# Peptides against a protein of PDB entry 6FRK, part 60

Target 1, 411 residues: chain A of PDB entry 6FRK
Amino acid sequence: NEEVLNAMLKEVCTALLEADVNIKLVKQLRENVKSAIDLEEMASGLNKRKMIQHAVFKELVKLVDPGVKAWTPTKGKQNVIMFVGLQGSGKTTTCSKLAYYYQRKGWKTCLICADTFRAGAFDQLKQNATKARIPFYGSYTEMDPVIIASEGVEKFKNENFEIIIVDTSGRHKQEDSLFEEMLQVANAIQPDNIVYVMDASIGQACEAQAKAFKDKVDVASVIVTKLDGHAKGGGALSAVAATKSPIIFIGTGEHIDDFEPFKTQPFISKLLGMGDIEGLIDKVNELKLDDNEALIEKLKHGQFTLRDMYEQFQNIMKMGPFSQILGMIPGFGTDFMSKGNEQESMARLKKLMTIMDSMNDQELDSTDGAKVFSKQPGRIQRVARGSGVSTRDVQELLTQYTKFAQMVKKM

## One batch from the design tools (peptide; aimed at target 1 L326 T334 D335)

Design b2_p21_1_s1 (made by RFdiffusion4, then SolubleMPNN; from b2_p21_1, 11 letters changed)
Fold by OpenDDE base, seed 3:
Structure b2_p21_1_s1 (fold): chain B 411 residues (1-411), chain A 21 residues (1-21)
Amino acid sequence: as target 1 above (411 residues)
Amino acid sequence: EEEEKNLEKLLELFEKLKKLL
């Protein structure tokens, strides 16, 4: 029994190390799991695998819980949120995502660019803010981040903004000059929350980096970025352990909507390759797929049209990065779509939709759309000319549709 | 039970869509 436990724990520890979980945390988890498992209960014929998986899951949940309640903004108050983190962490993008998240929830939000070190930082923030219709402040002439941050915070406090986000300079290394600048900005603006932004892709470096920020500034929250890629998120556990601060949000892609509140259980489930069924349900519900009752009824009857496929492609495109959607489905680990494949898959979906935009209602609404085209090949040539594609591209779409419609008929 | 069945069908649909993309 102990040998079997040790073998299974070795496999779990290997998988966690491959997920960029810090080696110290993996060792501690192994000891905690061993201490939590009664070997006598394991002898009684319970599914040993499920028991070990549950114990591992429970200990991972504890590792991501710092025992500190996450800061939340107060409605009707001026909440100053300062962002800190290295260059390339996604900090500036995350500022815009957080501002947009609160704006969509009916908060009066604004952005301040106090990054004077990076050339074009203010232009980047201004571009993002303008696209999202978020008010912004910054300077092209002022070089002191303390002055910019102070003036911007004062301006937006006087204008009764509720969420005031301050983006700071990021550097490539832990430099004392960066930390002094961050401390000076923090002392001047007196933020209600300091958010450390961490790139999940830095793997084993997460602990040392997160600790260096926490040792210099009072980090109260963590945001983890780039969880859309090959980053399995194990570095997030290291950030929580080092900062003793909760993860409040995750950045899941490049789009401004690729941003969600952190949920512990879905995150650990995803980290273990179990998928995120709850997040898939939430994301399906957010899409107001209520119009899919009619689709579900059609699918129950084995009916599937080219229009139904078009609507599903629209829904997939609205759900955000296809890698996330797939990473939420159990058994579809993050490995199936490299970052290059996502843009290519979205471009492919858009191409397929453009072909369908050149179809008529008789073609789109036919329960046997492929047969409509096979009976009248001139339709393929019309659609190809209308969409600016080859007749082969239209035939490939019809072949995909036929495969799908056959699969629906078997449901 | 009906929501759970609809979710299972939706998941199967997405799995089927993935095999086509």
Scores: peptide ipSAE 0.008, ipTM 0.374, DockQ to the pose 0.027
OpenDDE base, seeds 1, 2, 4, 5: peptide ipSAE 0.006, 0.006, 0.007, 0.007; ipTM 0.344, 0.308, 0.321, 0.351; seed 4 fails the geometry check

Design b2_p21_1_s2 (made by RFdiffusion4, then SolubleMPNN; from b2_p21_1, 12 letters changed)
Fold by OpenDDE base, seed 4:
Structure b2_p21_1_s2 (fold): chain B 411 residues (1-411), chain A 21 residues (1-21)
Amino acid sequence: as target 1 above (411 residues)
Amino acid sequence: DKLEENLEKKLLLFNELLEKL
């Protein structure tokens, strides 16, 4: 029994090391799992594999919990959020993602570019901010990041911004000059939160990097980026362990919407290759899909309308990037989305919804919407004109609906 | 279990829709 336990723990430890979990954390986890497993309970015919998986899962959850409550912005207050991290960590992109996240939640959000070191940093931030309609501050002439950060924070405080995000300079390496600059900026602007941005793809270097930042600046939050790539996210555990700071968000792609609040259970499930079924359930529950029972009931009865399809397209769009949704399903790897740019898929969904916005209630609520249109072809021409699309585009939508309604009837 | 299976089935259906779009 102990040999079997040790063999299974060896496989789990190997998988965690291959997931970029720090060797010290893997060793600690192994000993904690061994201490948490009652070998006598394992003898009682309980599924040894499930028990070990549960013990591993529970100990991984503890490794992601720093024992510190995440800082959260206060509505109606001025919240200054300073970003720190190495060049290539995705810091600047993550500033824009966080700003856009809060803006979409109805926060008065702005961005400050205090990265004077990287050529084109301000242009990149300005481009991202302009595309997202986020107010921004920066300078092409001021080279002191302290001045830019101070002036930008003061400006946006005076304009009653609620979320003031300050992007700082990154370096290719850990340099004392970078940390001194970060300290000077932090001292000048007095941030309510300092966010360390870490690239998940740096593997075993995550601990040393995260520690070097925490030892120099008061990191209070972590954001992990590039979790859409080959990075299994084990470096995130190292960041939490080193910074004693919670992961607040994850970056899951290059798009501004490829950004999610961090959830412990889903992340650990994904790290273990169990899939993110819980995070999918939670994300579906956050959508207040209480109307999903009525839809599930309809789907069970093989009923599916164009309105039901429209509501589901709205739900998919609310769930965020479809790559994230698919990447939450066990067995759906990133390769499944490789054929379509997600932006193109979202644009296609929006186009389909715009076509459906030109349909009437009789067309939308028909259990055989395709037959309603086939019986009266003048409806296709009306909808096409109303939505500014071709009659072919409406026919393609109806063909898609018909295929889906046929799949629902087979369920 | 039943909710998970229903969500997986829905997502598969939506994925098949999106691939066909």
Scores: peptide ipSAE 0.022, ipTM 0.455, DockQ to the pose 0.024
OpenDDE base, seeds 1, 2, 3, 5: peptide ipSAE 0.023, 0.022, 0.020, 0.013; ipTM 0.426, 0.433, 0.421, 0.361; seeds 1, 2 fail the geometry check

Design b2_p21_1_s3 (made by RFdiffusion4, then SolubleMPNN; from b2_p21_1, 13 letters changed)
Fold by OpenDDE base, seed 1:
Structure b2_p21_1_s3 (fold): chain B 411 residues (1-411), chain A 21 residues (1-21)
Amino acid sequence: as target 1 above (411 residues)
Amino acid sequence: DELEENLEKLFKLFEKLMKEL
């Protein structure tokens, strides 16, 4: 039993290291899991795999919980939120995402660009803010970030803004002068919250970077970015451990809407490749896909048409980046994305939809669409010509539809 | 709970479909 436990823990530890979880945290987790597993209960015929997975899940949940309540803005007050982080962490984009998030929640929100170091920082912030209709402040001539931040905060306080977000200069190196500037800005504006923005793709470097920021400025919150890419989010655990600060939001893409409140359970489920069923349900509900109940009812009756398949492809296309949707489905590992660029998968779906756009209502609404085409092969040629595809491509679609419809009939 | 289970079933079906594409 101990050998089996050690073998399974080795596999889990390998997977966590491949997910950019810090080696020290993986070691600690391994020890904690070993101490939490009763070897006697493992002898009682319980599914050893499920027990270990549950113990691992429970210990990962503890690693993302710093035991500190996340800061939340107070309604009807002026809340100053200062952003800090490395250059290229997505800090400026994240400022805009957070501003837009609060604006959509009915907060009077504004943005301040106190990045004087990066050429075009203010233009980038202005572009993002203007696109989102968020009020902004910055200067093309003032070079002191303390002056810009102070003037901007004062202006927006006087205008009764509730959420005042201050973007600071990103840093390439741990230059002491650059941390002094951040401290001067923080001292001048007296932020209610300091947010460290971390790029998840930096892997094992997350701990050292997060610690360097926490040692210089009073980081109270963490935002993790680039969780849409190959970054499995294990670096987030390192940031929490180093900063002792909660993750409050995650950035899940390039769009201004690719930003969500951090949820511990879904995040750990995704990290383990279990998917995010809850977040998938939330996204499906946010889309007001009332048609899902009707589809589920049809599926319960073993009915599935080419139109039902088209509507589902359309729904997948509406849910946003296909990668994110797939990454929320249990058993869709990140490996599904590794075999095809998201653009290629979307192009394949669009190609299938284009083939179906050349079908008639009789073909689309038939409970046995494949049989309609098999009885009249001239339909395949018509659809192929209409779609600009080969007859083989239409046959491949019909083969896929048939396999799916057969699975639905067996449900 | 029934909706969640049905959505999970639906998405598992789509998973299989997409893996075969």
Scores: peptide ipSAE 0.018, ipTM 0.413, DockQ to the pose 0.026
OpenDDE base, seeds 2, 3, 4, 5: peptide ipSAE 0.018, 0.016, 0.015, 0.016; ipTM 0.410, 0.405, 0.407, 0.384; seed 4 fails the geometry check

Design b2_p21_1_s4 (made by RFdiffusion4, then SolubleMPNN; from b2_p21_1, 12 letters changed)
Fold by OpenDDE base, seed 1:
Structure b2_p21_1_s4 (fold): chain B 411 residues (1-411), chain A 21 residues (1-21)
Amino acid sequence: as target 1 above (411 residues)
Amino acid sequence: EKEEENLEKLFKRFLELLEEL
């Protein structure tokens, strides 16, 4: 039994290391899991795999919890949020994402660019802010970030803004001059929250970087970026451990809406490859797919049309990166999260939609679309010609539709 | 709850279909 436990823990530890979890945290987790598993209870015929997975899940949840309540903005007050982080962490983009998040929640939100080190920083922030219709402040001529931050914060306080986000200079190196500048800005503007932005793709370097920031500035919150890539998010555990600060949000892509509140259980579930069903449901609900109730009713009645399938393809395409949606479902491997497979999957969906765009309403709205085509084979040839595909491609689509419609009829 | 479970089942089956494509 102990050998089996040790073998399974070795596999889990390997998978966590491959997920960029820090080696010290993996060792601690292994010890904690070993202490939490009663070997005598494992003798009782319980699925040893499920027990170990549950113990690992519980210990990972504890590693993400810093034991500190996350800061939240106060309604009707001026809340100053200062961003800190390395250059290339996604800090500037994350400022815009957070501003857009609060704006969509009905907060009076603004952005300040106090990055004087990058010649294009203000233009980048201005471009993002203008696209999102977020008020912004910055200078093309002022080189002191303290002056820009102070003037911008004062301006937006006087204009009764509720959320005032300050983007600071990010450097490529942990230079003392960067930390001094950040401290001077923090002292001048007196932020209500200091947010450290961390790139998840830096893997094992997350601990050392997060610690270096926490040792110099009073980091109170963490945002993890680039969780759309090959980074499985294990670096997030390192950031929490080093900063002793909660993760408040995650960046899940390049779009301004690829930003979500951090949820511990969904994140750990995804990290373990268990999927994120809650995040999928939340993402589906955020799309305000009023059509979901109508679809669910049709499905309850065993009705499924080619139009219903087309609408579902549109909904999947609206949900953003298909790889992220797949990665939210239990059993879909990390290979579906590769950019190559995403583009290929989206190209396949677009091809299927293009075939359906060449169908008529009688074909699309039939409760037995495949039978409409089987009764009149000339329809397949028409659709194939209209969409620029082979008759085989249309037959393959109809075969897939038939399989799905049969599954719906059995529900 | 039941609607969420139905959505989950729907998406799971839909994605299983997409894997077969």
Scores: peptide ipSAE 0.030, ipTM 0.491, DockQ to the pose 0.026
OpenDDE base, seeds 2, 3, 4, 5: peptide ipSAE 0.027, 0.025, 0.025, 0.025; ipTM 0.499, 0.487, 0.488, 0.473; seed 4 fails the geometry check

Design b2_p21_2 (made by RFdiffusion4)
Pose (drawn by RFdiffusion4):
Structure b2_p21_2 (pose): chain A 374 residues (1-38, 47-273, 303-411), chain P 21 residues (1-21)
Amino acid sequence: NEEVLNAMLKEVCTALLEADVNIKLVKQLRENVKSAIDNKRKMIQHAVFKELVKLVDPGVKAWTPTKGKQNVIMFVGLQGSGKTTTCSKLAYYYQRKGWKTCLICADTFRAGAFDQLKQNATKARIPFYGSYTEMDPVIIASEGVEKFKNENFEIIIVDTSGRHKQEDSLFEEMLQVANAIQPDNIVYVMDASIGQACEAQAKAFKDKVDVASVIVTKLDGHAKGGGALSAVAATKSPIIFIGTGEHIDDFEPFKTQPFISKLLGQFTLRDMYEQFQNIMKMGPFSQILGMIPGFGTDFMSKGNEQESMARLKKLMTIMDSMNDQELDSTDGAKVFSKQPGRIQRVARGSGVSTRDVQELLTQYTKFAQMVKKM
Amino acid sequence: EELEEAAKLHQEIREILNEAA
């Protein structure tokens, strides 16, 4: 049985290693689901599913904008990850939700970058800012957020150039662009086909600049996006959106369950009964109930107080004979009144008859009356 | 006071059981 756990466990470790999941997290997840584990494919895959939900959970809720206030969003990520594409996908998302959204092109390096964001904004009917001539992104971002602030826009999305960590020149310039415009949220856009080099770059981005949200693009293809577990752990940020194509409407919010599945592949007879059950539990205590001075009108009249401390176990064989629909019903007496066929099965395996209940049903009706009167 | 209330409920249950008997 120890060999059936390991053959089926190394088959999921290969399923995650092929889904570009970091080898550090696969080896760690393997001995996490081995230590926490101490119709067969369900008792195993359910344990694997709960261990994955533990990893995709960063514990941090997403940054959401406020209507009526200026929200500056700054995009960061590697070269070619889809920042300019996801810039228009997000401005189009909020603009359709009713936000005064605008775009700013703070890329002064990549050829045809302002022309790219201009044509994406021209098409989606979204205001845009940038420059062919201005070579300082700190100047383009500052003089753009200033312009769209004096025009009272609520979503101001600043696009930046692609950068990698070994370029300290572009990492300083990213930190200065973030210090000039002071963004309310910084989004780390990552390609879904990224391999093992993802945790190092995503961590260096978190160190130089404060990353609060992560977007995973190019998920409409074969890439399952296992590199996102290493960006969530590095940036401490949740995934808010995913990209699912080249167009502006190929964009939707991140849901954890479908991504993990792809990455993996009035008084009733019942109340009359519980009140009784507590009066029998407090039943050997009936002599305490006759204690009150001037209140002892009677005690155990006609000896019938002894069987009121004996009827509740026989009525329990009826509850033992009951399932969770009759037991958890608001009116435990209405489930059997409509279907007196349930009065025969309660009588079979519990040894009580269907006759005994007629005297109980009268005793029930009287009890049900004096509680609605209570 | 709580014992008076429990006593009263116990008397009412006794009256119901005598009538039922």

Design b2_p21_2_s1 (made by RFdiffusion4, then SolubleMPNN; from b2_p21_2, 14 letters changed)
Fold by OpenDDE base, seed 4:
Structure b2_p21_2_s1 (fold): chain B 411 residues (1-411), chain A 21 residues (1-21)
Amino acid sequence: as target 1 above (411 residues)
Amino acid sequence: DVLKKLRELYLEIQKILEENS
C-alpha cells in the first residue's frame, strides 16, 4: 500500500511540477498528503486513486489560501488601488479590466496612468478606458509618477469616485529604482490596497518575483494573468506562498471582459487537469441555453437552420474565447487554441454573422438553407452584395452550414 | 446530455473555422 501511494504521489508530483508548481510546495504537499492519508482507510478497498486525488485537491486548496481575508472595497468610500508588477505582466490591461469589472457592478470607477517609463503607456490606458467609458487621468508631459498619481488621486477623490485605480511603471527587471519609485508613489497616495500583477507564464520564476515585490512593497492582493495560454497556473500557488496575499482575480484572455474573480475550486480542478465543469455550467447557464429548449429540441429532431447557426455563433461570442470554453472541458488542455487563432476565429465568426445579416427570413428559417440558395443562385449574389463580400464567401458559408447541418442530423 | 451536445457542437464549429483558415 505504501509503495502504491508513493508511486501515485510521484505521478501527481510530476504533473504539478509540469504545471509550474514550485518544487518546495510540491515537496510540502507530498508530505502533507502522506500525513492526511490514513493507510488503514486505503486498505479498506476505497478507490485509492480517488482518495489520493481528493487528498491532493484538499492540500492544493490550502496552498491557495494565504490565511488572510482578501481586501474588498467599501461602498461609498474612496478606495485607492495601486497596481504593481513587471513589464509584460499584463498590469496595464488588468487595471482596465478591474476598472471595467467594478464599473459594471455600479461602482464609480476611474483609472490613473502613473507609468512614465513606457512610451505610449498613457495612450494605451486612454484607449482602453475610452472604449470602456471609464474616466481616466494621466499626462503626456509630466515625467514624475508621484506627481501624476497624487494629482489624479486628489482629482478623483474630489469628484467622489469610489474606485481609484493607479497603474504604475513596470520594468523588465527587478531594479532598485523601480522599487524606490513604487514606494514613493505608495507613500504619496496612501493606497487602501496594493495589487501585484503576475504573469502565470513565468512558471518557476513566479516565487522569486512575487517575493521581491512583497519584500519592498506591502502587497495585499495578487492578480494572475495569462491563464488562457500555455501557463497551467502553478505559479499562482508560488505567488500566494511568497506574498501571503490572496489571489483576487484572474485574467483569462485579451478582452476587457476576460477577467473573473478568483475561484479556488475551479482553479485547482483546472490545475489538476480535471477541467472546470462548474465554470462551464455557469457559462452555459449565463447563455440561457435552457431558453434554447427550442434549439435543443430542434437539434434532437435533426433540424438546423441558418438562423439556428447564427444564434449559436452569438452564443459562442457571448461565452467568450473558444480557448476558455475548451479549457473548461476535462481532457482539453489550454493548448488547444493558440491565442492568434482565437482572435482570427472570432473575426471569422463575425464575418459569417455579417453575411447572414444580409439574408432574409425565408433563407434563415429554411430547414434546408443550402437548397434554397442552390435553387435560386440569385440569392447568393444578393447576399454577397448586401454584406460586401464575394459570392465565394457566401458559398463557403453555405458549405459550412451544410457540414454543420449534417452533423446535427447525426446527433 | 445537453453539455455533451454543446461540446460536440463547439468542437465542430472550431474545426470548420480552422479548416477555413
Scores: peptide ipSAE 0.025, ipTM 0.505, DockQ to the pose 0.118
OpenDDE base, seeds 1, 2, 3, 5: peptide ipSAE 0.020, 0.019, 0.020, 0.023; ipTM 0.485, 0.472, 0.475, 0.398; seeds 1, 2, 3 fail the geometry check

Design b2_p21_2_s2 (made by RFdiffusion4, then SolubleMPNN; from b2_p21_2, 15 letters changed)
Fold by OpenDDE base, seed 3:
Structure b2_p21_2_s2 (fold): chain B 411 residues (1-411), chain A 21 residues (1-21)
Amino acid sequence: as target 1 above (411 residues)
Amino acid sequence: DKLKELRELYLQLQKIQDELA
């Protein structure tokens, strides 16, 4: 029994190490799981594998729980949120995502760029803020981040903003000068929350980086970025252990809406490859995909129109990175994520939808849309002119549609 | 039942995305 337990724990430990979980945490988890499993209960014929999986799951949940309540903003108050983190962590993008999240929830939200070190930091923030219609502050001439942060916070306090997000300088390395600058900014603006932004893709380096920030600045919250793609998220456990601070949000893609509140159980389930059934249900409900009963019925009957394809493209675009959705389904591994193709795929989908916007109802609702166009080639030319594309682009769309319609007919 | 239907739908959507890629 002990040999079987040790063998299964070895497999789990290997999988956790492959998921970028820190070696020290994996060792501690192994010891905790061994101490939590009653070997006598395992002898009684219970599914040993399920018991070990449950014990591992429980210990991973404990590793993500720092035992402290996450900070939450107070409605009707001025909440100052300072962001800290390395360059390339996604800090500036995450500031915009958090601002947009609170704005969509009906909070009066603003952004301050106190990054004077990185050339174009303010232009990047301004671009993101303008696209999201978020008020922003910064300077092209002031080089002291303390002055910019103080002036910006004062301005937005006087204008009765509820969420005031301050983006700070990120450097490539742990430099004493960076930490001193962060301390000076923190002392000047007296933030209600300090958020450490961590890139999930840095793997084993997460602990050392998170610790270095916590040792210098009173980090109260963690945001983990780049949980899209190959990052298995094991570094998030290291950040919580090092900072003793809760993960409050996760960044799940490149879009401004690829941002969600952190949920412990779904995250651990995903880390273990069990999927996130709850998050899948929530995401399906948010998308009103209940209207897809009619689509599912059509698909069961082997019917697929250009309109049905258009509606599916709308759903894909609303769902965000399709890989996130697939990663929520049990048995779909993270390996289906081709890095970098999502924006290009979304741009391609938008182009295809623009072509279909120039089609008429007879063309869109035909069960054999490709045959409608093949019988009357003048339709292709009309659609091409209406959408501002080549006749070749329309033919490529019809070729793709034909492939899909054939797949649906074989189902 | 609903989860199975959702899984089938998402498998279909994945095939669609893979062919568009």
Scores: peptide ipSAE 0.008, ipTM 0.319, DockQ to the pose 0.089
OpenDDE base, seeds 1, 2, 4, 5: peptide ipSAE 0.006, 0.007, 0.005, 0.005; ipTM 0.322, 0.341, 0.303, 0.284; seeds 1, 2 fail the geometry check

Design b2_p21_2_s3 (made by RFdiffusion4, then SolubleMPNN; from b2_p21_2, 13 letters changed)
Fold by OpenDDE base, seed 1:
Structure b2_p21_2_s3 (fold): chain B 411 residues (1-411), chain A 21 residues (1-21)
Amino acid sequence: as target 1 above (411 residues)
Amino acid sequence: EELKRLRELYLQLQKILEENA
């Protein structure tokens, strides 16, 4: 029994290390799991694998819980949120995502660019803010981030803004000058929350970086970025351990909407490749896919048209990154899309939709669309010309449709 | 059940996309 436990724990530890979980945390987890598993209960014929998985899950949940309540903004008050983090962490993008999140929740939200070090920082923030219709402040001429931050905070306080987000300068390295600047800004604006933004893709470096920020600045919250299909969430555990601060949000892509509140259980489920059933249900419900009942009814009757396929592609496009959707399905690890650039998969879907946009209603609504095209090959040439694609591309689409329609007929 | 069917549909769509990749 102990040998089996040790073998299974070795596999789990390997998978966690591959997921960028810090080696010290993996070691601690292994010890905690060993202490939590009653070897006598393992002898009683319970599924040893399920027990170990549950014990691992429980210990991972503890690792993402710092035991500190996350800061939340107070409605009707002025809440100053200061962002800190390295250059390239996604800090500026995350400021815009958080501002947009609160704006969509009905908060009076604004952005301040106090990054004077990076050329074009204010233009980037202005572009993002303008696109999202978020009020912003910054300067092209003022070089002191303390002045910009102070003036911006004062302005937006006087205008009764509820959420005031301050973006600060990032550096490529942990320079003392960066931390001094951050402290000066923090002292001047007296933020209600200091958010450390961490890039999950830095792997084992997450602990050291997070610790260096926490040792210099009173980090109260963590946001983890670049949790896209390739980023293994293990660095998030390191950030929590080092900062002793809760993860409040995660960034899951490049779009302004690719931002969600951190949920411990779904996150650990994804990290273990168990999927996120709850998040999938939430996303499906948010899409108001009431039209899915009609589709499911058609599918029950073995009916599947090119229009039905188009609508499904449109639904996939609306759900956001396909990798994220797949990562929410149990047994579909993040590795499933790791072979294909997600952008390439979305570009392929968009290409297929563009081909279908050149089809007529008779072609789209036929219960055997492929047969309509096979009977009149001139239709393929028309669609190809209309879409700016080859006749081969149209034939490939029809082949894909035929494969799918055959699967639906077998259901 | 509807969610399972939707999942199955997306999985099938994905396989089709991957086979033609």
Scores: peptide ipSAE 0.022, ipTM 0.399, DockQ to the pose 0.119
OpenDDE base, seeds 2, 3, 4, 5: peptide ipSAE 0.019, 0.021, 0.017, 0.019; ipTM 0.442, 0.434, 0.426, 0.406; seed 5 fails the geometry check

